# Ledger of designs, part 230: peptides against a protein of PDB entry 8YR4

Target 1, 309 residues: chain A of PDB entry 8YR4
Amino acid sequence: PRGSPALQLVVLICLGLMGLERALNVLVPIFYRNIVNLLTEKAPWNSLAWTVTSYVFLKFLQGGGTGSTGFVSNLRTFLWIRVQQFTSRRVELLIFSHLHELSLRWHLGRRTGEVLRIADRGTSSVTGLLSYLVFNVIPTLADIIIGIIYFSMFFNAWFGLIVFLCMSLYLTLTIVVTEWRTKFRRAMNTQENATRARAVDSLLNFETVKYYNAESYEVERYREAIIKYQGLEWKSSASLVLLNQTQNLVIGLGLLAGSLLCAYFVTEQKLQVGDYVLFGTYIIQLYMPLNWFGTYYRMIQTNFIDMEN

## One batch from the design tools (peptide; made by RFdiffusion4, then SolubleMPNN)

Design b2_p27_7_s3 (from b2_p27_7, 17 letters changed)
Fold by OpenDDE base, seed 1:
Structure b2_p27_7_s3 (fold): chain B 309 residues (1-309), chain A 27 residues (1-27)
Amino acid sequence: as target 1 above (309 residues)
Amino acid sequence: EFEKLLKELIEEVIEEQRRLLEELLSS
């Protein structure tokens, strides 16, 4: 943030915390592996208790695998509030200055309340997109790369290949299916606006409707508009379930392939029982933030579509 | 026009954040 050394320091601290989250994403599965190995070897209670306590502490710092509920993530989110407010205010002022540069003819054609609502949606969309890219997309891509490198170096190249193929397919399908869903969302929003406009026009002309005893006709037209809307809403909602299920299947297949391969290597005594648990835990940790990817991308698209109208 | 403005504004904000990150990493 230009002109505020304090906010620049906060950004640096937040970047340092993001690096710590990446380290925790590798360390937590490693400590969980070590617990399983120590239990298998019937290790002394003191070594086991220390490793379990260390794991629980690291898990407290990391959180539930979404990267949003851990102590480090909460601290980052808390520190980022001031940076977000600075960015939001800057975007609001840029939008507001641009609105003042627009022709009087543009303003006369629009209600001031609609213009302000579009500006607020714009600011929310930009700020949300930026925060999402910096704190969810980039870190998740980094965790995927770290995972590919780790599994390729410490396991076998086949594990790195499985993670690469699984995550590449997951990301590609997420983008393609989300772009496909945008068409259903646009159609739904257009029909929602048309249904609302009909209701407003009917209510503004209620005296004329009453004079012609057309209340039943207007109610039936409104019912037909709702049925059309609900048909489009169903397609939008069903397409979301399809996205979530497709994502779950891709991760499930990657988990299956990698887990079977890991189990085979454990039977051949090339890997330990804990290494099986490490692989499964790490893949599940990658899945959790990626599942949010589809949700935030939808939120961004919704905000953009709601600004086009 | 508003979509174009929003896109230009997003690009400007991203480019400015990138420039600030580069300035912070170069210091």
Scores: peptide ipSAE 0.007, ipTM 0.423, DockQ to the pose 0.034
Fold by OpenDDE base, seed 3:
Structure b2_p27_7_s3 (fold): chain B 309 residues (1-309), chain A 27 residues (1-27)
Amino acid sequence: as target 1 above (309 residues)
Amino acid sequence: EFEKLLKELIEEVIEEQRRLLEELLSS
């Protein structure tokens, strides 16, 4: 942020903490591997107790991985509040300035309360999207790249290839299926607005409806609109389940291929039992933030569709 | 029109964060 060296320092500290989170995402599985190996070798209690204590401390710092409430992530989130407030205020002022540059004809065609509600939604959407990109998307992509490099260097090139293919397929299918889902969501939102408008029009004309004893007719028309909405809602929800299931299958296939290959190399004494546990732990850790990606991309699309209306 | 403005603002804020990262890597 230009003009506040204090906020620039906070951004630097937050970036340093993000780097530390990337290091923790590699170290936690390594320490867990080491515990499994020490247990397998029946190592002395003192070595085991030190490694377990170190693992638990690192796990406290990391939490569940990217998007979890670990100590480092909480500290970063706390420090970022001031930066987020600065960014939010800047976006809000830019939107407000732009609204004042718009023609009088544009303002006369809209209610001031609707314009303000659009501005507030816009500011929240931009700030939310930015925070999501910076703290979830970019870190997850970095963890994938770090994972590919790590597995390629310390295991075998085949493990790096499996992770690369699995994650590339996962991301591609997530984008393609999400774009496909957008059509169902737009149709659902359009029908929701039409159903609400019909209910409002019926209630505003309540005296006329009573005068003609048309209450049963208006209720039936509203029922038909709800049934039509629920049919579109079902398609939207079913398409989300299909996305989640497709994602789960891709990760499951990657986990299967990599776990079988790891088990084979352990049988050949090229890898240790702990390396099998490391691979499984790291893949599951990569899956968690990516599962949230589909949910947040849906929230972003909601905010954009809510702005188109 | 508002969606376009919002996309432009998102791109501007992303580019500002990128410039800040580049300024930090160059120092």
Scores: peptide ipSAE 0.014, ipTM 0.437, DockQ to the pose 0.035
Fold by OpenDDE base, seed 4:
Structure b2_p27_7_s3 (fold): chain B 309 residues (1-309), chain A 27 residues (1-27)
Amino acid sequence: as target 1 above (309 residues)
Amino acid sequence: EFEKLLKELIEEVIEEQRRLLEELLSS
């Protein structure tokens, strides 16, 4: 945000809070590990009570993980409102200025309400994309890298490799399956527009339809168009279920492989019981933001496809 | 007109859903 030192400071504070969230994502599982180890060792109550209290406080700050309603995330979201409003207003003014630079022929060919709807969609798309990149994509990639480093340094290198392979496969499959799904969504949107156009044309020609007593024929044509739309909608929806199930399977296999390996190392006394809990907790925390990734990536693609039309 | 008809239809569907929910809560 050029020109407002106050908004620049807010951005810096938000970046600092994002860094704190990354630290909390590592610390919360570590403190939970320590509680399990202290309970296993039958440690004195004073040490246990302090560690539990510290864990609960850190968990309050973190919340449920990335994208959850933790105190730090809520504070970041609250502070970011002013930055988002500034960005939105700037994009809206840029779009509005650009619309005024367009030819009279372009303005005469479009309804004012359609132009305003394009401007609003454009503003919402750009601001949504920016917020998503800054608050979900970049933090998730950072958490994955931090996880790989942490497990490679403090666990066996095999754990870092499992996390790397699991996350790389998850991201790759998410992109590939999402690109494949985009074809079904484009076909669905095209058929939706065609079905709507037929309904509008039939209603605009109501006098002609009535003159020919063709109401039943137009209703049947509309039914056929709906059935064709529903066939494409089913393919779009089924492809989403397939994406979600593929993602769940990859995470499940990563969790299985890592959990079995952790359990094996615990039986060999190379790791403690708390380390098993740490691994499982951290993998689940990494999965939560990634699950949202597929939803927002689709929203972004939709907004871009809707801008191409 | 079409937006008005669509709004009226949405309001009618919402009222029907509220009525169904009230009937379900009153039984």
Scores: peptide ipSAE 0.000, ipTM 0.254, DockQ to the pose 0.009
Fold by OpenDDE base, seed 5:
Formats: C-alpha cells, structure tokens, sequence
Structure b2_p27_7_s3 (fold): chain B 309 residues (1-309), chain A 27 residues (1-27)
C-alpha cells in the first residue's frame, strides 16, 4: 500500500498478530503439559489454579476446534479487511485497464457480460489466493519449522525428524494429488458448461421444439448430459476424498510413530507424562491448518479453471 | 492471454507483499 501510511501500519499490526499466533501455538501445548505434570505430582491447588487459568486465557487468544477462530485471528482478520479491499481494487483496476488495451477483435469475439464475469472471477481469485497464502500457507509453514526446531531442541532429535518427514510427505502428496485432481476438475467444468449450453439452446429454440413435439427428445438429451456430468463430478469428488484420506493417513502414521516413541521415553523416565500430551496436542494443531489447505487450494483451482473458460 | 495476465498480477501482488514485508523487517 504505497499511498497510505495507515494501511502500512495495519499490515505491521497484522504481521505482529501473526507472530503472536505462532507463539500461542507453542505456548498452549506447553501450558497444557504443565497442567498434566502438576496433576501427576499432586501439586498445591494455588499453583494448579493459576496454570489452568493462564491456559484457558491463552486458549481463548489462540482459539481451537473445527471452525472456531481465536481472538487474535479474529482481530487480524478484522484489521486485514481494509488491506484486502485495497488489493482487490488495485487488481480490478489493473484488469480493467488491460481489458481496454486489448484489441477490438478480442472484444467483438466475446460478450461484454462474459468479459466482466471473467474479470470479477479473476479479481476474486487473485485476492483469495493472496489472503490464503498470507494467512494460511505461510503461517502453517512457519509452525512446521517452529515445531521441528522445538522438538529437536527440547525432545530427542528423533521427534524433529518424525515431524519433518511427516510434514514433508504430507505437503508433497498434497501437491501431487492436487495436480492430478485438476484434470478431473477441468473435465467436469467443461462438461458442466456443455450441459448448460444444451439447456440454453433448447430453451431459446422453445418454439421449434414445440412445433415438432420434440420435448421428450430434448429432455432425454439433457438427461444424458447430466449423467455424463455426474460421472465426472463423481471422479472429482472421489479424488478429493482420496486426498483427504491420504492426508489423514500420513498424519496418523506420524502421530503413531511419535506417540509410541514418546510413550517409550516416558516409560524410561526420560520424558514426563505431560510431554506425551504436548506432542499429541502439537501434531493435531499442525493438522488443522493443513486440512484447510486442501479446501482453499480447491477454491483457488476452481477460480483459475473458471477463468480458462 | 488472460491466464498470463492473471499469473503476472498474482506474481506482482505477491512480490509487492514480499517487498512490503522486507521493507518492514529492514526498518
């Protein structure tokens, strides 16, 4: 935002809040560990009550659970609205300027309403991608790196290696399976457009269809087009389930390996019971943003494929 | 052409955000 020092300050505050979220992602599991250890040691109520109260406050700031956003993330999202609006407006103006630079031949070959729809989809795609990269991808990568460092320093190096291998495999499989899914989605969207075109053509030629009593024939053609579309939709949807299940399997194997190793070290009195809880909690916290990754990447791909047409 | 423009716009916006981040970290 070159022209507004106020927007630059908002970006700085949002970055500071993102840093605070990273700190909370480490602190919340640590405080939960401490509660478990204090309970195991039968510590005095005053120490336990203070640690529990502090944990609940930190958990309120972080948020937690499927679809719950913490106070810090909500505040960041609220402040970012103005930055997003500035970026959207800039992208819209750049697209609009470029459309005016395009040849008359390009404009004569397209309906103005279709061009505007492509421009709006383009703007939404760029702004959605940017927001997703800044608020989900980069933070998740940071949390993975922080996790590897933390577990390598405070646990045995084997825990850092398990997290590294699990997350590297997760990211690699996510990319590869998503690129594979893009083919099915393109085919689905092409067939959706063809099915819609058939319906429009039949309705525009309604008088001719009535004159020849061809209603049953047009309905059957439309049914065949829907069945063909649904066959492609099934492949797209089944490929998403396969992605999600593959991701779940990788995280499950990482959690299993790390949990068994942690349990072993607890039995050898090298780690405390709270450290087992910390590891499990932290891995689950890494999984939540990564699961959103598959959904947002799908939204980005939707918007991109919707512009190719 | 539109995909190319969109890719260029995405790259420009990412690079502008990166530059803003770098300017903010260097100050």
Amino acid sequence: as target 1 above (309 residues)
Amino acid sequence: EFEKLLKELIEEVIEEQRRLLEELLSS
Scores: peptide ipSAE 0.008, ipTM 0.432, DockQ to the pose 0.035

Design b2_p27_7_s4 (from b2_p27_7, 17 letters changed)
Fold by OpenDDE base, seed 4:
Structure b2_p27_7_s4 (fold): chain B 309 residues (1-309), chain A 27 residues (1-27)
Amino acid sequence: as target 1 above (309 residues)
Amino acid sequence: SFNELLEKLIQDVIETQRALLDALLAS
């Protein structure tokens, strides 16, 4: 933010905390691996106790992974409140100044209070979306890249390839199925508006409907509109289930392939038992934020589609 | 489901942004 060195420092601290979260996402599985290996080797209690204590401390800092209630995430969220408030206020003032530059004819034709309410909701939505992009999407992509690099360097290149293929396939299928699904959502929304319009028109013409005793006819037309809407709603909902199932299947196949490969390398004494646990733990940690990515992509796509219309 | 709740939240955000955009474009 220009003009406040204090807020610039807060942004830098938040970026530093984001970097720390990325480090924790790698370190937590590593320490968990080390615990499993130390337990398998029957290591001295002192070494085990130190590693467990360190793991629990790191896990407290991390929480449940990206988007969890970990200490670092909570601290980042707390510090970001002031930056968000500054950004919101700046956008609100820009919109407010723009509204004052608009013609008197525009203001007379509109409910100013409704426009302000829409503007306020819109600004909060935009700032929320930007925050989501910066704090969830970009970090998730970074965690994927870090994971590929880590597994490629410290494991066999095959593990890095599995992660790469699974994540690439997951993202690609999420995009493709979401684009396909958007057609059903548009059709549903159009039919919802048409059904609502029919209900409003029937109710506005209530006296005419009563005069002709046409209540049964209007009810039947409304029923047909509802049935048509429900048919489109079902397609929209079923397509969402298909998306979720496709995503789950891709992650499941990746987890299966990687877990079998890890187990094989453990049997060949090329990896330790802890390395199997590390891989599974890290893949599950990557899966959690990816579910958010699919949701965010749907939101962006709908916004672009709504801007083209 | 969590995804339905999240989709509803997203839809509410999108509808609000669309209403904002329509309010700004009809200006």
Scores: peptide ipSAE 0.021, ipTM 0.480, DockQ to the pose 0.027
Fold by OpenDDE base, seed 3:
Structure b2_p27_7_s4 (fold): chain B 309 residues (1-309), chain A 27 residues (1-27)
Amino acid sequence: as target 1 above (309 residues)
Amino acid sequence: SFNELLEKLIQDVIETQRALLDALLAS
């Protein structure tokens, strides 16, 4: 946004709010730990009430973590509307200029309304992808790195290693299974388009089908196309369930290993009861945005493969 | 499920981007 100092300031404020969201993602579990420790020690009501009020205020600002709607995230989204509109308009003008540079033969072969609808969908898609990358993918990776550093420094190197191995395995399996699943999804979409085209062609040729009494034949061909589609849809849906279950197992194993290690260190009086709760809360908080990561990765990968060709 | 709704939304975005890219690359 080199031409508008106001938009540059809004981008800087949005980046500052993203930094604040990262700080809140660490502070909320810490304050929850402190509440559990104060409850365990039977601390005075005034100290407990202040810590609980501070926690609830921080939780209101956070909204549940990355991918949820907190006050800071809503404020960031509100401020970003002007930047998104500027970017969208710039991409739309670039596409429109490029369409005017194309040959008359290209324009005569395509319906102008369809080209315009594709251009409008494309601008929305590019701006959407950029927003998902900047506000969901990058922050999630940052939260993982911050988590590894935090657990390595304030707990033990073993906790940092468990989080590192769990998140690395989770991301790797998410990528590999998502790439594998993309083949089934492409086959499903191709068969859906072919089934829809056959239905449209049969309905457009309704008079010819009726003239030849071929109605039963067209219905049976459509039924066979639906059965082929449903077989591919089942593979796509089953592959999604497999992805979700694999992700759940990896996080479950990481949570189990880390929770057992935390419980052991609490029994040795090296950690407090609140530290056990902090670890569990932080891992569950990292899980929420990671569920979206596989879907974002597929969106990014499809767009990059299609741009390189 | 919220995941199915998001997956559908993202599929619509991917299909629209692919249609745009196919339109731009067919030029």
Scores: peptide ipSAE 0.022, ipTM 0.483, DockQ to the pose 0.027; fails the geometry check
Fold by OpenDDE base, seed 1:
Structure b2_p27_7_s4 (fold): chain B 309 residues (1-309), chain A 27 residues (1-27)
Amino acid sequence: as target 1 above (309 residues)
Amino acid sequence: SFNELLEKLIQDVIETQRALLDALLAS
């Protein structure tokens, strides 16, 4: 934000907290590994208790591996409210100023309430997209890269390859299936608008409908329009379930392949029992923000489709 | 490549944000 040094400092603090979240995403699995190894070795209670206490503290800061519920994430979200409000207000004032510069003919052709609704949706969409890119997309990609590097260096090149292939396939399928879903959502919204227009036209012409005793015919046409809408809504909802299931299958296959390979290396005494737990914990931590990726990408597409109509 | 898909996604989001801004400014 240009012009307020206080908000610039808040942005820098939020970026620092994002860096801390990346460090926690590596440290939490490492400490959990160390607990499992200490339990396996029957280590003294003092060492175990210190490691468990440190793990619980780091887990409190991280918030269970969901980058949305940890203390650091909550503090970042809290500090970001002021930056979001400043950005939103700046976009709203820019849109409002531009609307006042538009010709009287443009304003006479549109309902003022519809123009304001488009402006509010546009502002919410832009600010939502920006927040999503900065706080979810970029951090998740950073965690994937850090994960590939970490597993390639500390485990074996095969683990780095499994994570790379799993995450690349996950992202590719997420994009392709989401682009495919956009067609169903556009068709659904078009049919919703057509169904609403027919209902409004029938109600505005109620005197004519009553004069011709066409009430039953208009009700049947409206019923057919609802059935067509529900068929498109079902396709949209079913395509969402298919996306979520495809994502779960890709992560499940990556987890299976990596866990089997890790178990094999533990049996060969090349890795410890804790390293098996580390791999599983880290893959689950990568999955949580990626599941949000599909939700926010849907929200983004919704906002864009709702502005095109 | 993964990087090209990422760059394309970032570009598509930036272009869509620009197109939204331009559509809000051109409407």
Scores: peptide ipSAE 0.016, ipTM 0.364, DockQ to the pose 0.055; fails the geometry check
Fold by OpenDDE base, seed 2:
Structure b2_p27_7_s4 (fold): chain B 309 residues (1-309), chain A 27 residues (1-27)
Amino acid sequence: as target 1 above (309 residues)
Amino acid sequence: SFNELLEKLIQDVIETQRALLDALLAS
């Protein structure tokens, strides 16, 4: 972004974080392999516990199966909000200014219906994504219940308890934080609609604006409306990052507790190495659809921003 | 329920989009 050295620094930090994500994508599997090897070799508990703890820490930084909900990804997303808003605002103002520079003949010749059809396609895409999420939430809840039953029956009752507590906490926090963020989203959407309505009214009154040479005045009013919108958008987007990070913390704690306990039982020859792999894989698998939920929700928000342009 | 919250969220999005469409069509 030209003109703000602060935003340029943020872009560089985001690029650095993207590099770190790539490093984590390689390191996490390596540490996982090392755990399996140490378990197979019946390594001392202290070495095993340190490797498991290091793995879980790296996995916390990376996030779930898609890497979209990791601490590094969340931090990148959070920092990128201001860069995205700057870029969006600049593009919107350029388009709006250019539309006011166009001939009356262009405005009279365009059917408002084509712009509506593009908006409607975006709307349909968002609705489709939301429907897909609804259809994935119910199966995920079923998988959680099946998982709790499975670990309670085939593993020690402590594993079932860990899964139960982690999933219950995850769901509860997801609901509570989502309810909390809904206020910010509603305020954002209301201001978005008001900003769009102002742009439409200005373009419908193009002849009047042109007659009074008021293009610069209308652009400035639109800029002020965008700034007000972006203040609410930031709260909405930041609240989503907070949701994703809270979810990531719960996953990380569950993975840590369960992995350490499983590793301990393998060391005591109460469980096999395969049971450790099963537990870790299954826990990650339970959280993958939920992590996709956060990613799709972000994609939905991005698609809304893209439909405004 | 989580599903009710999600349904309410979906409805809010759909209603907001309809209101936008209606505002654009009424213009």
Scores: peptide ipSAE 0.017, ipTM 0.354, DockQ to the pose 0.023

